# Peptides against a protein of PDB entry 3V4L: the designs that were tried, part 31

Target 1, 386 residues: chain A of PDB entry 3V4L
Amino acid sequence: GQPLAKDKVALLIGNMSYWEHPKLKAPLVDVYELTNLLRQLDFKVVSLLDLTEYEMCNAVDEFLLLLDKGVYGLLYYAGHGYENFGNSFMVPVDAPNPYRSENCLCVQNILKLMQEKETGLNVFLLDMCRKRNDYDDTIPILDALKVTANIVFGYATCQGAEAFEIQHSGLANGIFMKFLKDRLLEDKKITVLLDEVAEDMGKCHLTKGRQALEIRSSLSEKRALTDPVQGAPCSAEALVRNLQWAKAHELPESMCLKFQCGVHIQLGFAAEFSNVMIIYTSIVHKPPEIIMCDAYVTDFPLDLDIDPKHANKGTPEETGSYLVSKDLPKHCLYTRLSSLQKLKEHLIFTVCLSYQYSGLEDTVEEKQEVNVGKPLIAKLDMHRGL

## One batch from the design tools (peptide; aimed at target 1 A78 G79)

Design b2_p15_2_s2 (made by RFdiffusion4, then SolubleMPNN; from b2_p15_2, 8 letters changed)
Fold by OpenDDE base, seed 5:
Structure b2_p15_2_s2 (fold): chain B 386 residues (1-386), chain A 15 residues (1-15)
Amino acid sequence: as target 1 above (386 residues)
Amino acid sequence: METTEVVSTSTQLPP
């Protein structure tokens, strides 16, 4: 029969905004496009940008809670990385310069933990460099992996080689994602799909002799990313997994705020990533005696590190939101919350209405506090261990 | 013509 997945879960991490290392650009687009493709494949996708070591550990732990017997697990990483002694290390945004294995996440440790979950398929897509880190002499004593015939690694580059991004005047994919995205929806065994991606990359003049896809697998079964999920969650564990995923993707409901002056504000929310939310405000009703009015959001929790200079923009693009702007309502003020993983408490903020009456020179202000609970990834309380 | 540059994601400075 056709193989069935008990469920399909993906964790996508894109690290770009490094503190002590060169900033990257491709992971933004790569994580976003891969998220949309994996959603079309009925994956439960957690998509995270710019994680610290601690936040990456917690994201992996939460991902492992979504894994169970016969579940398909996919980990995608785009960012800085290295490979020592056949062990792949993902570099967090807060990693020191130089970094060592103690500052990084070992992919083979994650694989070990995935094998303990008795997963149906383990896919690693690693869009990072595979050069040796000469500052790290640590030989990790990894426990012997279980002999499972369900592992696939897609390395964006060869052993000891660099990965590359395409810098264009606009948003562009990394080299690996550029070719992967065109084939990802094909109903093929995942190793066959990746082999076709390797052939496409090998034909590209930009990558020829610089970057080549390496496929490492033990996959004995015909498993595909297109494999259907087994029907309605029949187990308590599947229900818990579905609820846990749903919590990480729950947006606040849109609100209609009514001010004493008779102005009505629509407050709305959109997800760009699991840790990135856009807040938007619009004036939906204004009394005729009010000649001008604006609605600003302010007083965000300090944990979010929101610069007021980047809040309340006339376009999503002015907030740094280039990917979801087409799906947002027009004629709003927009604010991008890019670090929802840092939120320890409820998202409480103020909506400030500034307005002017006809025939009065002075502006009047009214304020309403809004509590929207814990949006998206903030429901997982990734910081409870600090 | 939009210039396409291929840039390494390596943290190591080019030699």
Scores: peptide ipSAE 0.271, ipTM 0.768, DockQ to the pose 0.573
OpenDDE base, seeds 1, 2, 3, 4: peptide ipSAE 0.266, 0.234, 0.270, 0.250; ipTM 0.769, 0.765, 0.765, 0.759

Design b2_p15_2_s3 (made by RFdiffusion4, then SolubleMPNN; from b2_p15_2, 9 letters changed)
Fold by OpenDDE base, seed 2:
Structure b2_p15_2_s3 (fold): chain B 386 residues (1-386), chain A 15 residues (1-15)
Amino acid sequence: as target 1 above (386 residues)
Amino acid sequence: METVEVVSTSTELPE
């Protein structure tokens, strides 16, 4: 019969804003594009940018809670990385320079834990460098993996080689994602799909002799990312999984704030990623006696590390939001919250209305506090261990 | 032809 997935779950991590290492650009676009494609494939996708070691561990733990018998698990990583002795290490944004295995997440350890969940398919897509780290002399004693015959690795590059990004007009894509995105929706065995991606990379003059896809697989069955999800969740575990994912993707409802001067503000929310939210404000009603008015957001929780210089921008792009700007209302002020995983409490902030009356030179301010609860990934309480 | 730049994502480790 046609293979069925009990469910399909993906964790996508894109690390770019390294503290002690060169900043990347491609992971932003690559995680976003892959998220949209996997959603079209009925994956439950958690998409996270710029995670610390601790946050990456928690993201993996939450991902493992979504896995169960016959579930398809996909892990995508874009960022810095290395490979020692056939073990792949994902480098967190807070990793020291030089980093070691103790500062990084071993993909083969994650695979072991996925095998304990009796998953139907395990796919790893690793868009990172595979150079040896000579500062890490640790030989990981990995326990023997179970023989599950359901593992697929797509490495963006060869063993000991670099991965590359293509910069064009200020946006960059990883070379791997550039070719993967064109085929990802095809109803093919995942290893056949990746082999076709490898052929496309090999034909490209930009990629030829610089980067080549490596495929490692034990996959004995014809499993595809297009495989249908088994019908309505009938188990308590499947219901919990669906509820947990839904909580991590719930946006605050848009609201209309009314000020004493008679100005009405629309406050809206949009998700860029599971840990990245755009807040936007617009004036929806203004009394005629008010000649100028602006609505600013301020007083965010300190855990979010919001620089006021990057808040309340006239365009989404000025906040660093280049991907969702087409889906946002126009003529707003925009603020990008890029670290929702750090939020320990409810998202409470102030909406400040600054306005001027006709014939008065002085600006007047009115303020309202807004509590929107825990948005998106902040509902998972990723900080439970601190 | 728009100039496409290919940039390495390699970490510069100390020498």
Scores: peptide ipSAE 0.197, ipTM 0.758, DockQ to the pose 0.636
OpenDDE base, seeds 1, 3, 4, 5: peptide ipSAE 0.198, 0.201, 0.178, 0.206; ipTM 0.759, 0.754, 0.744, 0.761; seeds 1, 3, 4, 5 fail the geometry check

Design b2_p15_2_s4 (made by RFdiffusion4, then SolubleMPNN; from b2_p15_2, 6 letters changed)
Fold by OpenDDE base, seed 3:
Structure b2_p15_2_s4 (fold): chain B 386 residues (1-386), chain A 15 residues (1-15)
Amino acid sequence: as target 1 above (386 residues)
Amino acid sequence: SSSTEVVSTSPELPE
């Protein structure tokens, strides 16, 4: 019979906005496109951009809570990274220069924890450099991994080599994701699928002699990302897992705000990633005596580090939201919340209506406070303990 | 001309 997954869970991390290191671009598109593909494969996907060390640890811990016996776990990482002594280290955005293993997440430690969950499949897709970090001579004494015969690593590059992105004037995939996305939906054993991706990358003139996919696996069974999820969650643990995942993907409901002047505003929310939300405002009703009116969002929680200069843009693209702009209503003001993981409290903010009456030169302001609870990933309290 | 720049995702290690 076709193998069944008990469930399928993916954590996707894209780090780009490094503090002490060169900024990347590809992880944005790569995480987004991979999220959409894995959702078509019935994966529960958590997608996160620009995580600190602490945030990455908590994201991994929350991911591990979704894992159980026979669950397929997929970890994707795009960002800076290194490999020392066969251990892969993912570099958080707050990592110092130079970084060390103490500032980074070891993928083999995550694998150990996944093996403790008795997972049905463990897939790691690592779109990072694999150069040695000569500033870190720490030999991690890793405990011996269990012989689970269900492990697959897809490394975007060879051992000791660099991974590359293609910088165009627009948004583009990294080299690995460019080829992976074209095959990811194929009903093939994951190692066969990755081997075909490796062949496609090998035909690319841009990567030839610079980057090659490495596949490392112990996968003894014919497991595919297309393997169906076992029917209705009968276990209490499966129900809890489904509920936890659903909470991490719950958007605030769209609101209609009514101001005293008779202006009505639609306030809406869209998810770009599990930690990235777009707020949009639109004027849905305006009295004829009001000649101009705009609805601004302001007074966000300080934890979100929202610069007002980047808020209330006339297009999603002006906020840095290029991916979801087609699904957004037009003629709004848009604000991108890119760090929802940092939210300790409820998302409370002010909607400020600025308007002008016909025949009055002075602008009038009305304000309403809005509480939308904890949106998306903020429901997981990934900052518990800071 | 779309200059396709292939950029390493490696941090430049300080020399």
Scores: peptide ipSAE 0.148, ipTM 0.737, DockQ to the pose 0.776
OpenDDE base, seeds 1, 2, 4, 5: peptide ipSAE 0.140, 0.135, 0.118, 0.122; ipTM 0.730, 0.741, 0.714, 0.720; seed 5 fails the geometry check

Design b2_p15_3 (made by RFdiffusion4)
Pose (drawn by RFdiffusion4):
Structure b2_p15_3 (pose): chain A 386 residues (1-386), chain P 15 residues (1-15)
Amino acid sequence: as target 1 above (386 residues)
Amino acid sequence: FDVPTKGVITDEEAE
C-alpha cells in the first residue's frame, strides 16, 4: 500500500570553473537550491562544487558508503556532459581539451555500484549537455545491469541536444532547475512528477526546440521522493550510517581569540556547501591603550589555493558566496574557503592583528595560529589509505 | 578543439 524508504541519501555535484573549457555560473545556484529542497524531503544531502576527476570519484565512494538495502539514492549533476555510444559522461573541472571517457565519470558505472548496495530507488538528475565527443575513441564495453525496476532518469535534455542555463548578470539559473524547483516537493510518483515537469518545461520560450526533458525509467513501484523514512533507526547498521553522515557536516565552534595586547577577536564559521565554508573575524574587545587595529586572516594550507581576492572582504558577497549579509552576522571580515576536498592536512591559518598604540606612529603585528581541524567534508578523509 | 559543452543563454539572447 505505502512504499517506504530505509533512508534518503543524495549526492549533488556542480562544476563551474573548468580549466580547459568554458566556465559555467548556474551550477552553484542550482546545487544550493536542490539541497534545500531535498533536505525538506528529509534527505541526507552532500553538496559539492568544482570537483576534479579524482575528487569526483571520491564523492561517489562517500555516497555509496551511505547507501544500503532499501535506501533511496539520488544523484544530481550540473556541469559539462557528453553522451557517446549510449553512455552519459560528466566532465570534471580538471578535464583536458580535448577530453575522453578516461578523463570523465560514466554514470552507468555509478548506477551498477548503487545496485550492488540493494537500494530501493536510483534517481539520476543529469543537468548537462548530451552531444557527441567526436574526440572520444574509447567505448567502455560495460557489463549488463541487473533488472531491479527502480532506476529513474531525469535527463535535462535529449540525446544529441544541449541543456541551457540563463546567465543573467546577477544570480544566473539553470533551465532544468527553473521548472524542477517549483514541482519537486509534490507527493507524486517520481516518474509522474518528472513528466509533469517536462510539460511545464515545454512552456519555456528561451529553450523551445533546443532543450527538452528526457525521462528514462524501469520503476515498477509507486515510489516517490516524499516517501517516509523507516521511523526509529534502532538498528546498529542504521546508526553507523547516521554517524558517517554527521562526520561530513561538522563546522568549527565560533571561538573567541585573546591577544597578548588585550584585544579580543571573535572567529565565526558558516556552511555554504559540504565543500564550502566561510570564516568571519569580528574585533569584539580592545583596550583603551589601542585605538587603531585591523584583524586579517592569512597562511592557509597551500592545498586549498585560497586566492587573496576571496579573503578579508567587507561582505560575504564580495568573496563569491551564495550566502548573503542577512544570513551572516553583520560587520565582520568575511573569507570564503571553497575546495575543502583538497585538504589532506589539518586546517591551520594565522589570524593576524595589525594595530597601533596611542601617541605612536609605528605599526605593531601580532600573529596567532588557529587549528580548526578538518571542517565539513575534510573530516571524511577522502585522501585516506595507500 | 571543439568539444561539447553546456549551453548558455546570454543577456542579449534573453532579451

Design b2_p15_3_s1 (made by RFdiffusion4, then SolubleMPNN; from b2_p15_3, 4 letters changed)
Fold by OpenDDE base, seed 2:
Parts: C-alpha cells; sequence; structure tokens
Structure b2_p15_3_s1 (fold): chain B 386 residues (1-386), chain A 15 residues (1-15)
C-alpha cells in the first residue's frame, strides 16, 4: 500500500537581513513559494524570516515539539551557511563577522533530535553555501546518528561550493527554488523528485559550472511529500500538535472601529509569514461634513522595532510586502509588522483618526487603543528561555 | 579569507 504519514510538519527559515554580512533577496520569495506548495501537500508549515541565533534555536525547539513517531519532518533553510567536516551550519542574521560554529546552528544536531522523535521521514533542503569556513577550526564531536533509513538531504550546491541567487531588477527565486518549485507537487519518491530537479538545474546555462544539486539519502522506502496524512487525529498528542500549529497561524479578526465624529474604520490583518503580518486600515463610512479623513496606526510595542517612516503606506509594496499585495483590499493604509517572534506581550497599538470638517481649517484627531492579543508565531512564546 | 557567503548572479551575467 502507499505509505501514510502520521502527520506532516515543515519549518522554513529564510535569512536575508544580516547585520554583519551581505544582504540577500531570494529567501523572501523562496520561503513564500515553498510555504504555499507545502500547504497544498497538507504540511503544517511554520515560515520564519530573519532570525537571530536565539530565535533560530527556539524555532527548531518548537518544530521538534510538533514531531513524533511516523511524522514527516521537513526543514528548509535559505541564507548564508558553510560546511566543515561534513557538518552543515546555518548562519543567523546576528552572526558576527567572522562567524564560527558557536554562532550557528548545526543541521546534524537537529537531525539527531529528529531521530529521537522516531520520525517517519526527515527531509533537509539546504539553500546555502557549502564552502569551508577557515575561521572555524572547531571539529564538532557529534554523537553517532541512529540508522533510521529515512533521511534525505537536498543541498542546493556541491560540497565545498557556493550557492547563488539571481538578482533581477524585480523579485526572483534562488537557483535551487527556481527548479524545485516546478517539481515539488509531483507524486514521486522524494529522492527521484530531487534527482529530476538536479537534471533541470544541470540543463540551465546559468547554473552550469557554478552550482549543482547534491542528494544525500539513506531512504530505503518509497516516501513522497504527496503521501497522505493518516486520518482523524485520535491521539491526545496529535490534538496538541494541531492546536499548537493552529495557534501559531491564527490571525486577529477584522474589526470595525467607530469614532465619536461618526467615522467608521475597518481594521484588517493578513499573514505574509508566521512572523510577518500586514495591518491595513480603510475608511468604510464618513459623515458628509468631513472633507478629509485618514486612519493611521501608531504606538506599537518597542520589541517590534517599527520605524514610523515605513508605516501607514498607500500600497503594500511601499512597506516591503510584494507577495500578498494581490490578496489585500485596495485603497487602504498598510503597515508591515516583521519580527513578530520578538513580541513578549500582547500586540497593543493606537489607531489615530485625523480629519477635517467643511469650513474649518484645523485638523481634528481621535485615538482608540486596540489589543489584538498575540498574533501568529507570538502565541508560541519563543522567548520562554530568557 | 572572507567567510562563505551566498553568491550573486547579476542580470548582465544571466543574459
Amino acid sequence: as target 1 above (386 residues)
Amino acid sequence: YDVPVMGVITDEEAA
């Protein structure tokens, strides 16, 4: 019979906004497109951008809590990285220059912890460099991995080589995701699917002699990303996993705010990623005596590091939100909340209405405080280790 | 030596 997954869980990390290293662009599109494809495959997907070392550790710990016996686990990473002695290191955005293994997450350590969960399949998709870091002379003494015959690595590049992004004038994928996305929905053994992706990359003139996909696998069974999830969660553990994932992906409900002047504002929320949310405001009713009326969001928690110059934009694109703009209502003011993983408290902010009456030159302001609780990933309390 | 970083291919190199 076709293999069944007990559940399917994915953690996707895209690091771009490095503090001490070159900024990337492709991980934004790559994480977004891969999230949408894995959701069509019935994966529970956590998608995170721009994580610090501490935040990456916590994201991995929360991912491991969703894993159990017979669960399919997929880890995708796009960002800077290196490989020393066959160990892959993912570089956090706060990594120093130069970075070392002590500043980075070792993928083989994550694999060890996944094997302790008795997972049904372990897939690692690593869109990072595999060059040696000569500033890191540490030889990690890793414990011997268990023989589980269920491991697949898809490396975007060969051992000792670089991975590349293509910087177009617009949004573009990394080289690996460009080919992976076209095959990912195919009902094939995951190693066969990745081999076809490797052939497609090998035919591309841009990739030839620069980057080639490497597949490392112990997978003895015909397992596919298309394998159906076992029916209704009968176990208390499966219910807890479903509730944890649902909490981490619950948006605030849209609100209708009413001001004393008789203006009504619609406040709405959209998820771009598990840690990135768009707030949008629109005037849905105004009295005829009000000639001008704008609704701004202000007074965000300091932990979110929101620059007011990038808030309340006339388009989603002006906030840096290029991917979800088609799904958003038009004629709003838009604010992009990145870094929701940093939120320790409830998301409380002010909606400020600025308006002018016919025949009065002075602008009037009214304010309302809004509490939307902990949105998206902020519900997981990724800060519990402080 | 520089630390390993993701490479960039420009549109001019892609053409």
Scores: peptide ipSAE 0.391, ipTM 0.890, DockQ to the pose 0.838
OpenDDE base, seeds 1, 3, 4, 5: peptide ipSAE 0.386, 0.390, 0.381, 0.380; ipTM 0.889, 0.890, 0.887, 0.885

Design b2_p15_3_s2 (made by RFdiffusion4, then SolubleMPNN; from b2_p15_3, 5 letters changed)
Fold by OpenDDE base, seed 3:
Structure b2_p15_3_s2 (fold): chain B 386 residues (1-386), chain A 15 residues (1-15)
Amino acid sequence: as target 1 above (386 residues)
Amino acid sequence: YDVPVMGVITDEEMA
């Protein structure tokens, strides 16, 4: 019979806004496009941008809670990284310069933990460098991996080589994702799919002699990302997993705020990633005696590190939101919350209405506090360890 | 030594 997945779960991490390292751009697009493709494949996808070491550890722990016997687990990472002694290290955004293994997440340690869950398939897609880090002399004593015959690594590059992004004037994929996205939906054994991606990448003149896909697999079964999920969740564990994923993707409901002056504001929310939300405000009703009226959001929790200069923009693009702008209502003010993983409390903020009456020179302000609870990934309380 | 970082292909290298 066709292989069945008990469930399908993916964690996608894109690190681009490094503190002590060159900033990347491709991970933004790559994580977004891969998220949409994996959702079409019935994956439960957690998509996260710009994680610290601690946040990456917590994201992996939460991902591991979604894994169980016969579940397909996919980890995608795009960012800086290295490979020492056949161990792949994902570099968090807060990693020092130079970084070491103690500052990074070892993919093989994650694989060990996935194997303890008796997963049906373990896929790692690593869009990172595989150069040796000469500042890290640590020889990892890895515990022997179990022989599970269900492991697939797709490395964006060869051992000891760099991976590359293409910096165009616009949004562009990394080289690996550029080719992966065109084939990801194909009903093929995952190793065959990746081999075709390797051939496509090998035809690119830009990558020739610079980057080549490496496939490492122990996959003995004909498993595909297209493999159907086993029917309705019949176990308590499957129900818990579904609820946990649903919590991490629940947006606040849109609200209509009414001010004393008679202005009505629509407040809406959109998810760009599991840790990135766009807030938008629009004036839906204005009394005729009010000639000018602006509604802006302010007083965000300090843990979100929201720069007011980047808040309340006339376009989503001015906030750095280029991907979801088509799905957003027009003629709003937009604010991008890019670090929802940092939120320890409820998202409480102020909607401030600034307005002017006809024939009065002075602006009037009215404020309403808004509590939207814990949006998206903030519901998982990834901070519960501090 | 520099730490390993993602390479960048520029528009000039694509031309």
Scores: peptide ipSAE 0.390, ipTM 0.890, DockQ to the pose 0.852
OpenDDE base, seeds 1, 2, 4, 5: peptide ipSAE 0.385, 0.389, 0.382, 0.381; ipTM 0.888, 0.890, 0.888, 0.887

Design b2_p15_3_s3 (made by RFdiffusion4, then SolubleMPNN; from b2_p15_3, 6 letters changed)
Fold by OpenDDE base, seed 1:
Structure b2_p15_3_s3 (fold): chain B 386 residues (1-386), chain A 15 residues (1-15)
Amino acid sequence: as target 1 above (386 residues)
Amino acid sequence: YEVPVMGVITDEEMA
């Protein structure tokens, strides 16, 4: 019979906004497109951008809590990285220059922990460099991996080589995702699918002699990303996993704010990623005596590090939101919260209505505080170790 | 020596 997954869970990390290293662009598009494809494959997807070392550790720990016997686990990473002695290191955005293994997450350590969960399939898609880091002289003594015959690595590049992104004038994928996305929905054994991606990448003149996909696998069974999830969640663990995933993806409900002047504002929320939310405001009712009015959001929690210069924009694109802009209501003011993983408390902020009456020169302000609880990933309490 | 970082292929390098 066709293999069944008990469930399917993916963690996608895209690091771009490095503090001490070159900034990347492709991980934004790559994580977004891969999220949409894996959702079509019935994966529970957590998608995270721009994580610190601590935040990456917590994201991996929360991902491991979603894993159980017969669950398919997929880890995707796009960002800076290196490989020393066959160990792959993912570089967090706060990594120093130079970085070492102590500043990075070892993929083989994550694999060990996934094997302890008795997963049905372990897929690693690593869109990072595999060059040796000569600043890291540490030889990690890894414990012997179990023989589980269910491991697949798709490396964007060969051992000792770089991975590349293409910087066009617009949004572009990394080289690996450019080819992976075209085949990801195919009902094929995952190693066969990745081999076809490797052949497609090998035809690209841009990467010839610079980057080639490497597949490392012990997968003895015919498992595919298309494998159906085994029926209704019958176990307490499956219910907990479903609740935990739902909790990480629950948006605040849209609300209508009523001001004393008789203006009504629609406040809405959209998810770009599990840690990235767009807030939008629109005037839905205005008394005729009010000639002008705008609704600004302000007074965000300090942990979110919201620059007022990037808040309350007339377009989603002016906030840095290029991917979900088509699904957003038009004629709003938009604010992008890109670091929801940093939120320790409830998301409390102020909606400030600035308005003018006909025949009065002075602007009037009314303010209303809004508490939307913990949105998206902020519900997982990723900060419990601080 | 520099730490390993992801490479960038620019439109100028594709021409």
Scores: peptide ipSAE 0.395, ipTM 0.896, DockQ to the pose 0.842
OpenDDE base, seeds 2, 3, 4, 5: peptide ipSAE 0.392, 0.393, 0.387, 0.388; ipTM 0.891, 0.894, 0.890, 0.892

Design b2_p15_3_s4 (made by RFdiffusion4, then SolubleMPNN; from b2_p15_3, 6 letters changed)
Fold by OpenDDE base, seed 3:
Structure b2_p15_3_s4 (fold): chain B 386 residues (1-386), chain A 15 residues (1-15)
Amino acid sequence: as target 1 above (386 residues)
Amino acid sequence: AEVPVMGVITDEEMA
């Protein structure tokens, strides 16, 4: 019979905004496009941008809680990285310069923990460099991996090589995702699919002699990303997993705020990623005596590190939100919350209405505090322990 | 030595 997945879970991490290293651009598009493709494949996807070491550890821990016997686990990473002694290290955004293994997440350690969950398939898609880091002389004594015959690594590059992004004037994929996205929905054994991606990359003049996909697999069975999820969750653990994932993807409900002046504001929310939310405000009712009226969001929790200069933009694109802008209402003010994983408390903020009456030169302000609870990934308390 | 970082392909290299 066709193989069945007990469930399908993916963690996608895109690190771009490094503190001490060159900033990347491709991971934004790559994580977004891969999220949409994996959702079409019935994956439960957690998509995260710009994680610190601690946040990456917690994201992996939460991902591991979603894994169980016969579950398909997929980890995608796009960012800086290295490979020492056959161990792949994902570099967090807060990694020092130079970074070492103590500042990074070892993929083989994650694989060990996935094998303890008795997963049905373990897929790692690593869009990072595989050069040796000469500043890290540590030889990790990894415990012997179990012989599970269900492991697939897709490395964006060869051992000892760099991976590349394309710096275009616009949004572009990394080299790996550019080819992976065209094949990902194919009903093929995952190793066959990745081999076709490797052939497609090999035809590209940009990658020739610079970057080539490496496939490392122990996959003894015909397993595909298209493999159907088994029917209704029969176990308490499966129900808990489904609820936990759903909780991490719950947006705040849209709100209609009514001000004393008679202005009504629609407050809306959109998810760009599991840790990135767009807030938008629109004036839905204005008394005719009010000639000018703007609704600003302000007084965000300090943990979110929101610069007011980047808030309340006339377009989603001015916030750095290029991917979900088509799905947003027009004629709003937009604010991008890019670090929801840092939110320790409820998302409480102020909606400030600034308005002017006809024949009065002075602007009037009214304020309302809004509590939207813990949106998206903030419901998982990924900061637990800080 | 430099730490390993993601490489960049420029528009000039794509032309």
Scores: peptide ipSAE 0.405, ipTM 0.896, DockQ to the pose 0.838
OpenDDE base, seeds 1, 2, 4, 5: peptide ipSAE 0.401, 0.405, 0.399, 0.401; ipTM 0.896, 0.893, 0.892, 0.893

Design b2_p15_4 (made by RFdiffusion4)
Pose (drawn by RFdiffusion4):
Structure b2_p15_4 (pose): chain A 386 residues (1-386), chain P 15 residues (1-15)
Amino acid sequence: as target 1 above (386 residues)
Amino acid sequence: SHSSELVSREAELPP
């Protein structure tokens, strides 16, 4: 009568800043939006931006670790894609020009690994181009799929076609997400809902005859993204899964820093993606003997490769964050730490204080080191092992 | 000024 979900887990990857290929813009916004919608449908969501081949493989491994028998598994990719010989490929940021299947992740490979975990539902939302990579000589000769009647594909475009994004100077949106976001929360069967999305997508003027949504499904059960999760977890296996999930969305505590000169610096942290964290520095207290002072953040782990133009900015928007000044506490210095999947080490940076005393010209520098551990996805240890 | 474009997510490979 009523189909049930043991759990609902989602992996969303949005690649924009390609090294050898045109950079995209809508992936960040689309990924942010799909996480919020999927969380309203009570999904354990992993949101990640600008992953290399190696990094993309680890995200799949962490996602597979969160899937067991009866778990609804969902994969959303927005970035560069190509389709050769019946296989779909997602292109990582580190991809060379020209690139091959070896440089890329085959979706079919990911699907087989999910079937090995006995998942109740396999939903794939591929928001990518589907043309031939004429340079790809290799044909993977993949093993046949087990007939499981729970595979669902939401291709943003058809084979040999292109998926489009509107790069309006402001926000920038993807076409698949423009029509998906208004319908995703419906209690319809996943295949029916995706078809209703395909109808509204045909009413699109910007993309008519260039992009159409393609649905491929084996699903023989009235399963939906709104189906409920098996109430009380109470199983030992179910508990290990909730810990593994909470292990990735831990944020450092908003700490207060005391300086030898009697100055207080409030240090705040904000989550944007599992890959993205925002730090802000507010000068909370200073003694009367000091009037001039500015707090600045430096000495980040080189693995993170933090550009100076994204750090110590008056507002969060100036760092490239999707989060806005109404979401983040007002008046601090905001700094954006994207690329946490690159942190093998523990997070150590210096909160540097440049200040002046009453009646003196000289400028005094007080540097204090801060260790915030492994924030968010860095806690998963994706680089662990030999 | 503001501009708007419809952009493919094609990789745009060389000839």

